# Ledger of designs, part 250: peptides against a protein of PDB entry 3OGK

Target 1, 307 residues: chain A of PDB entry 3OGK
Amino acid sequence: ATPDRLSRRFPNLRSLKLKGKPRAAMFNLIPENWGGYVTPWVTEISNNLRQLKSVHFRRMIVSDLDLDRLAKARADDLETLKLDKCSGFTTDGLLSIVTHCRKIKTLLMEESSFSEKDGKWLHELAQHNTSLEVLNFYMTEFAKISPKDLETIARNCRSLVSVKVGDFEILELVGFFKAAANLEEFCGGSLNEDIGMPEKYMNLVFPRKLCRLGLSYMGPNEMPILFPFAAQIRKLDLLYALLETEDHCTLIQKCPNLEVLETRNVIGDRGLEVLAQYCKQLKRLRIERGADEQGMEDEEGLVSQRG

## One batch from the design tools (peptide; made by RFdiffusion4, then SolubleMPNN)

Design b1_p30_4_s1 (from b1_p30_4, 14 letters changed)
Fold by OpenDDE base, seed 2:
Structure b1_p30_4_s1 (fold): chain B 307 residues (1-307), chain A 30 residues (1-30)
Amino acid sequence: as target 1 above (307 residues)
Amino acid sequence: PFGPGVLRRYEWENPQFGQPYLEWERLEPP
């Protein structure tokens, strides 16, 4: 479909999702021109799709100019922007979005590749937005954003229910968790083991409604922080956890209401047996092959056809 | 271990790693 055909057929379109070509490898291993350019679509949106509230670009090339044009064209009418596995923009483009779209409810940049110039975009979002429901920059690298801005967002956005972040030290997010009273989903962060301080994370207080969780680099020593609310957990993302098979078994046994599990093949047949035994509400299971596990001959860490 | 007909298995390529992943979806809600 062409942009002009879409606008002619659906002049009152409220939601648009554009998909580029699928990626077959790691993002950094694929040429920059792997996706389609959003420019012609943004032009059409700006000119002819005046009721558009939701934009989802998946696997596309998005420039700062594209984002700026989109931001100015839709302004406070834009409620959702998803830059899903996109590339070609910088944090200047994000700044334009949050500056002009002050009523945005969903902002997603998950797995996008971009150039980080500063953390101003998150600061601007924190200063002016009270509508945010979903913030997702999972599997991205932001080194210049402040956890204090995230805390401010949590305090000001009463409807904030889902936050997925990059590699924030989890202890820097204590204020965020305290402020995010209605948060149901959290993914990301960084747990850093300290041999000299085994109880480093024991005092973490999570939002009371938290039920979808994925803590990056969570090992068996940190896993107990979940136990007080494990029965409340409905979704676990363990893709970036540092749990072995037995650790999986331990955690799964404590999550009888688990509906969605995402993990690596380290769960093994043993973990799957435990999952089947204890998680009767399971709806979806995703198992990825870990890079480190490709060569493991240990049967305990492999998922067979027996499960 | 979930028994036949409970979960439908899908195989997808993970674009992050260029490796396949397995996904199961429950056909009937519990």
Scores: peptide ipSAE 0.121, ipTM 0.729, DockQ to the pose 0.406; fails the geometry check
Fold by OpenDDE base, seed 3:
Structure b1_p30_4_s1 (fold): chain B 307 residues (1-307), chain A 30 residues (1-30)
Amino acid sequence: as target 1 above (307 residues)
Amino acid sequence: PFGPGVLRRYEWENPQFGQPYLEWERLEPP
């Protein structure tokens, strides 16, 4: 579809989702007139799609100018922006979005590639937004944002239910977790094992409603922090966990209400058997083949067709 | 291990990582 055809057919469009080429193709020379650029769509949104409140760009090229135009065109009417696996923008573009779209409820940059200039966008969001429900910059590399701004967001946004972040030290998020009283989903962070302090994370207090979780770099020593509320866990993201097959079995046995599991081949056939035995409410299972697992010929870490 | 007809298995290549992934979806609610 072309932008002009879309606006003519659906002048009152409220939600738009655009999909570009697979991300691998974005590293190649993309022709200037390729449908992977959001520019013509943003132009059409600005001119003709005045009811648009939700925008989802997947695997598209997005410039700061595109974000600025979108932000100014939709302003407080923009409720959802998802930059899903996008590239081409900087944190200046994000700053424009949060500056002009002060009532945004969902902001996603998951797996997007961008240039980080500063942390002002998150600070601006913290200072002015009270509407956020979903914040997701999972699998991104932000080094200049402050965990204090995340805490402020949690304090000010009472409807905040899902937060996915990059590699924040989990201990720096203690204030965030205390403030995020209605948080149901958390993914990301960084657990840094300290051999000299094995109980480093044992005093972490999670939000009472937390039921969807994915802690990055969680190993078997940190895994017990989940046990007090494992029975209420409905979704686990173990893609970035440092768990072996037996660790998976241990955790899964403690999560009888698990509905969604995302993990790697390390779960093995044994883990799948345990999953089938203990997780009767399972709705979705995703197993990714890790690049690192190609070398471990150990039969225990491979998911066979026998499950 | 989930028994026949309980889960539908899908196999896709993950475009992000260039790695195949397996996905199961329960066909019937428990």
Scores: peptide ipSAE 0.141, ipTM 0.739, DockQ to the pose 0.407; fails the geometry check
Fold by OpenDDE base, seed 5:
Structure b1_p30_4_s1 (fold): chain B 307 residues (1-307), chain A 30 residues (1-30)
Amino acid sequence: as target 1 above (307 residues)
Amino acid sequence: PFGPGVLRRYEWENPQFGQPYLEWERLEPP
């Protein structure tokens, strides 16, 4: 499909999802420009798609100019922007979006590659947005954003239900968790072991409605922080957890209402057996083979054909 | 281990990470 054909056929389009197609190759052989450019689409959106409120770009090249044009064209009518596995932009583009789209409800840049110039985009969002429901920059690396801005967002956006972040130290998010009273989903953060302070996370208080979570770098020592509300957990992302097979078994046994599990091959056949035994409400299971689990001598850490 | 017909297994390749992943979907609600 072409942009012009889309607008002619659907002049009142409210939601648009575009997908770039990578080359069929190993990830290391995929060029940086493996996605299509959004520029012609943004031009068409700006000119002809006046009812558009939701935009999802997946695996596409997005420039700051594209984001700026989109932001100005849709302004407060833009409710959703998803930059899903995109590249080519900087935080200046994000700043333009949050500056002009004051009523944005969903902002996603999960797994996108970008250049970070500053943390102004998150600050601007914190200062002016009260509509945000979903914020997702999971599997990204921001070093210049402030956890205080995230806390401000939580305080001001009463409909905030899902937040996924990069490698914030989890203790820096204590204020955020206290403010995010309606939060149902949290992914990311960073749990950092400290041999001198083994209990540093034990008093971490999560939002009462939290039922979907994925704490990055969570090891067996930190895992008990979930136990008080494990029965409430519906979705668990363990892709970035530092749990062995036995740890998976321990946690899974405590999550009888688990519906979605995402993990790595380390769960093993043993973990799958435990999952089948204790998680009768399971709807979806994703297991990534993980490069680090390849060649493991411990067969328990492998998912076999046993099914 | 989930029993016959309970879960449908899929295998996909993740183009971003260049490795396959397994996915199961429950065929019937609990």
Scores: peptide ipSAE 0.132, ipTM 0.718, DockQ to the pose 0.398; fails the geometry check
Fold by OpenDDE base, seed 1:
Structure b1_p30_4_s1 (fold): chain B 307 residues (1-307), chain A 30 residues (1-30)
Amino acid sequence: as target 1 above (307 residues)
Amino acid sequence: PFGPGVLRRYEWENPQFGQPYLEWERLEPP
């Protein structure tokens, strides 16, 4: 569909999802002449889609100007912005969004590529937003944002239920976890093994309602931090965990209420058997081929076509 | 290992990473 056709057909559209590289089944939905740029869509949103409150761009090119226009056009009516695997913007664009859209509930930048100028966008969000429910900048590299701002967000946004972050040292998020009393989902962070401090993370206190979790770089030494609440875990993201097949088996056995598992091929057939045995509520399983496993076809950590 | 017909298998190519991934979805409630 073209932006013009969309607005004419659906002038009261509240939710828009655009994909830059559609799957074959969705190919006919994206005009070839628009490429991957959101600009024509943002123009149409600004002019004709006055009830739009949810925007999801996937694999699109998004400029700071596009974000600024969108922010000003929708302002406090914008509840959801998802920049999913997008590129072309800087943190100035994010600053515009959080400055103008003070009632935003969902802000996602997962796997987006951007230029980081400063951490002002997160600070502004922390200072003025009380509506945030979902914050997701998973698989991004923000070096200039402050974990203190994340803590402030947790204190001010009582409906905050899902937070996914980049490579924050987990210990820097202790204040955040204490403040985020209603948090149900957390992904990201960075667990850094310290040979001199084997118990570095053992006293980490998670929010009581936490049931969806993905800790980056979690190895077998850190895995026990999950054991006290493993029975309440419903979703695990192990894509960036440093667990071997046996470690997977150990963890899975402790998660009888697991509904969603995302992991790498290292789980192997053995891990899948354990999963089938212990996780009777499993609804979705995702297995990605790890980059390190491309050459190790003969290792025990392969998921075969069997089972 | 989940039994016949319990999970639907999907194979996808991740265009961002160029890596295939497998996804299973339960068709029937447990």
Scores: peptide ipSAE 0.096, ipTM 0.708, DockQ to the pose 0.408

Design b1_p30_4_s2 (from b1_p30_4, 15 letters changed)
Fold by OpenDDE base, seed 1:
Structure b1_p30_4_s2 (fold): chain B 307 residues (1-307), chain A 30 residues (1-30)
Amino acid sequence: as target 1 above (307 residues)
Amino acid sequence: AFGPGIFRRYEWENPRFGDPLFEWERLEPA
């Protein structure tokens, strides 16, 4: 559909999802001449889609100007913005969004590529937002944002239930976890093994309602931090965990209520057998081929047709 | 291994790594 056709057909549209590279089934929905730029869509949103409260751009080119226009056009009516695997913007664009959309509930930038100028966007969000429910900048590289702002968000946003972050040292998030009393989902962070301090993370206290989890760089030495609440875990993201097949088996056996597992091919057929045996509530399984495994077709940690 | 049931399989390319992505979703319990 073209932006113009969309607004004419659905002037009261509340939710819009755009994909830059559609699947074959959705190919006919995206005009070839629009490419991957959101600009024409943002123009249409600004002019004609006055009830739009949810915007999801996937694999789109998004400029700071686009974000600024969107922010000003929708302001406090914007409840959801998802920049899913987008590119072309900077943190100035994010700052505009959080400045103008003070009642935003969902802000996602997962796997987006951007230029980081400063951490002001997260600070502004921390200072003025009390509505946030979902914050997701998973698989991004923010080096200039403060974990203290994340803690402030947790204190101020009582409905905050899902937070996915980049490579924050997990110990820097202790204050955040203490403040995020209603948090159900956490992904990201960075676990950094310290040979001189093997118990570095063993005293980490997670939010009591946490049931969806993905800790980056979690190895077998850190994995035990999950054991006290493993029976509560419903979703695991192990894509960036440093677990071998046997480690997967160990963890899976402790998660009988697991509904969703995302992992790498390292789980192997054996891990899948263990998963089937212990996780009777499993609803979704996602397996990615690890970059490190591209050359190791013959290793035991492969999911075959048998698995 | 997961027993009988209707599963939806999704196959994707991982845009970050270019590796195949396999996803199974149980639609109906056996």
Scores: peptide ipSAE 0.048, ipTM 0.579, DockQ to the pose 0.406; fails the geometry check
Fold by OpenDDE base, seed 3:
Structure b1_p30_4_s2 (fold): chain B 307 residues (1-307), chain A 30 residues (1-30)
Amino acid sequence: as target 1 above (307 residues)
Amino acid sequence: AFGPGIFRRYEWENPRFGDPLFEWERLEPA
């Protein structure tokens, strides 16, 4: 579809989702056609789609100018912005979004590639937003944002239910977890093992309603921090966990109410057997191959037809 | 482990790693 055809057909469109070319192609090749750029769509949104409140760009090229135009055109009417696996923007574009769209409820940049200039966008969001329900910059590389701003967001946004972040040290998020009283989903962070302090994370207090979880770099030594509330876990993201097959078995046995599991091939046939035995409410299973698993030919860590 | 009658299997190329992605969805309520 073209932007002009869309607006003519649906002048009162409230939600727009656009998909560009596959990610692998976008990083290597600037699309010759405007179908990969959001620019013509943002122009159409600004001019003709005045009821649009939700925008989802997947694998699109998005510039700071595009974000600025979108932000100014929709302002507080924009409730959802998802930059899913997008590229071409900087944190200046994000700053424009949060500055002008003060009532945004969902902000997603998951797996997007961007240039980080500063952490002002998250600070601005923390200072002015009270509407956030979903914040997701999972699998991104922000180094200049502050965990204190995340804590402020949690304190001010009472409807905040899902937060996915990059590589924050989990101990720096203690204040965030205390403030995020209604948080149901958390993914990301960074667990850093300290051989000299094996109980480094044992005193972590998670939000009481937490039931969807994915802690990055969680190993078998850190895994026990989940055991007190494992029975309430409904979704696990183990894609970035450092768990072996046996560790998967141990954790899965403690999660009888698990509905969704996302993991790597390391779960193996044994892990799948345990999953089938203990997780009778399972609705969805996702298994990915990790880059690190290409070298581990160990039969035990591979999902076969038996699993 | 999951019988073919209970779960539908989806297989496609993982856009993140270029490796196969496997997904199972339960067809019947638990």
Scores: peptide ipSAE 0.040, ipTM 0.614, DockQ to the pose 0.404
Fold by OpenDDE base, seed 5:
Structure b1_p30_4_s2 (fold): chain B 307 residues (1-307), chain A 30 residues (1-30)
Amino acid sequence: as target 1 above (307 residues)
Amino acid sequence: AFGPGIFRRYEWENPRFGDPLFEWERLEPA
């Protein structure tokens, strides 16, 4: 489809999802320009799609100019922007979005590649937005954003239900968790082992409604922090957890209401058996092979025909 | 291992690792 054909056919379009087609290649062999450019689409959106409130770009090249044009064209009418595995922009583009789209409810940039100039975009969002429901920059590397801005967002956005972040030290998010009273989903953060302070995470308090969770770098020593509310967990993302097969078994046994599990091959046949035994409400299981499981000698850490 | 039930299996190339991604979805209540 072409942009002009879309607008002519659907002048009152409210939601648009565009997908670029990556080449079939290994991750490291995918060119930077593996996605299509959004520019012609943004032009058409700006000119002719006046009812558009939701935009989802997946695996596309998005420039700061594209984001700026989109932001100004839709302004407070834009409720959802998803930059899903996109590239080509900087945090200046994000700043434009949050500056002009004051009523944005969903902002996603999960797995996008960008140049980070500063943390102003998150600060601007914190200062002016009260509508945010979903914030997702999972599997991204922001180093210049402030956890205090995230806390401010939680305080001001009473409808905030899902937050996925990069590698924030989890203890820096204590204020955020206290403020995010209605939060149901959290993914990301960073759990960092400290030999000198083994209990540093034991007093971490999560939002009471939290039921979808994925803590990055969670090891067996940190895993017990979930036990008080494990029966409440409906979705678990263990893709970035540092759990072995036995650890998976331990955790899964404590999550009888688990509906969705995302994990790596390390769960093994044993973990799958435990999952089948204890998680009778399971609806979806996602297993990634994992690059780090390559050459693993432990057969229990592999999903075979038995699993 | 999951016993009776209808499951849909999905398999595709994982763009992050270059390895297969596996997904199972239960189509019926347990």
Scores: peptide ipSAE 0.048, ipTM 0.589, DockQ to the pose 0.396
Fold by OpenDDE base, seed 2:
Structure b1_p30_4_s2 (fold): chain B 307 residues (1-307), chain A 30 residues (1-30)
Amino acid sequence: as target 1 above (307 residues)
Amino acid sequence: AFGPGIFRRYEWENPRFGDPLFEWERLEPA
């Protein structure tokens, strides 16, 4: 379909999702020019789609100019922007979005590749937004954003229910978790083991409604931080956890209400048996092969036809 | 562990490593 055909057919369109070509490998391993440009679509949105509230670009090239044009064209009418596995923009483009779209409810940049100039976009969001429900920059690298801005967002956005972040040290997010009283989903962060301080994370207090969780680099020593609310967990993302087969078994046994599990092949047939035994409400299971698990065909951490 | 009658298996290319991605979806409500 062409942009002009879409606007003519659906002048009152409220939600638009554009998908570029699927990528076979990691986003960063594929040329950035893969997926197609959003520019002609943004032009059409700006000119003819005046009721558009939700925009989702998947696997497309998005420039700062595109984001700026979109931001100014939709302003406070834009409720959702998802830059899903996109590339070609910088944090200047994000700044434009959050500056002009002050009523945005969903902002997603998951797995997008961009140039980071500064952390101003998150600061601006923190200073002016009270509507945010979903913030997702999972599997991205932001080195210049402040966890304090995330805390401010949590304090000001009463409807904030889902936050997925990059590699924030989890202890820097203590204030965020305290402020995010209605948070149901959290993914990302960084757990850093300290041999000299085994209880480094034991005092972490999670939001009371938290039920969808994925902590990056969580090992068996950190896993106990979940135990106080494990029975409340409905979704686990263990793709970036540092858990072995037996660790999976230990955690799964404590999560009888688990509905969704995403993990690596390390769960093995043993983990799947435990999952079947203890997680009777399971609805979805996703298993990926880890890069480190390539070639370990004979180890306990393999899912076979038995599992 | 999960009978074929309960879960459907989906196979995709792993976008991260190029390896197979396996996903199971329960067909019946628990």
Scores: peptide ipSAE 0.042, ipTM 0.602, DockQ to the pose 0.403

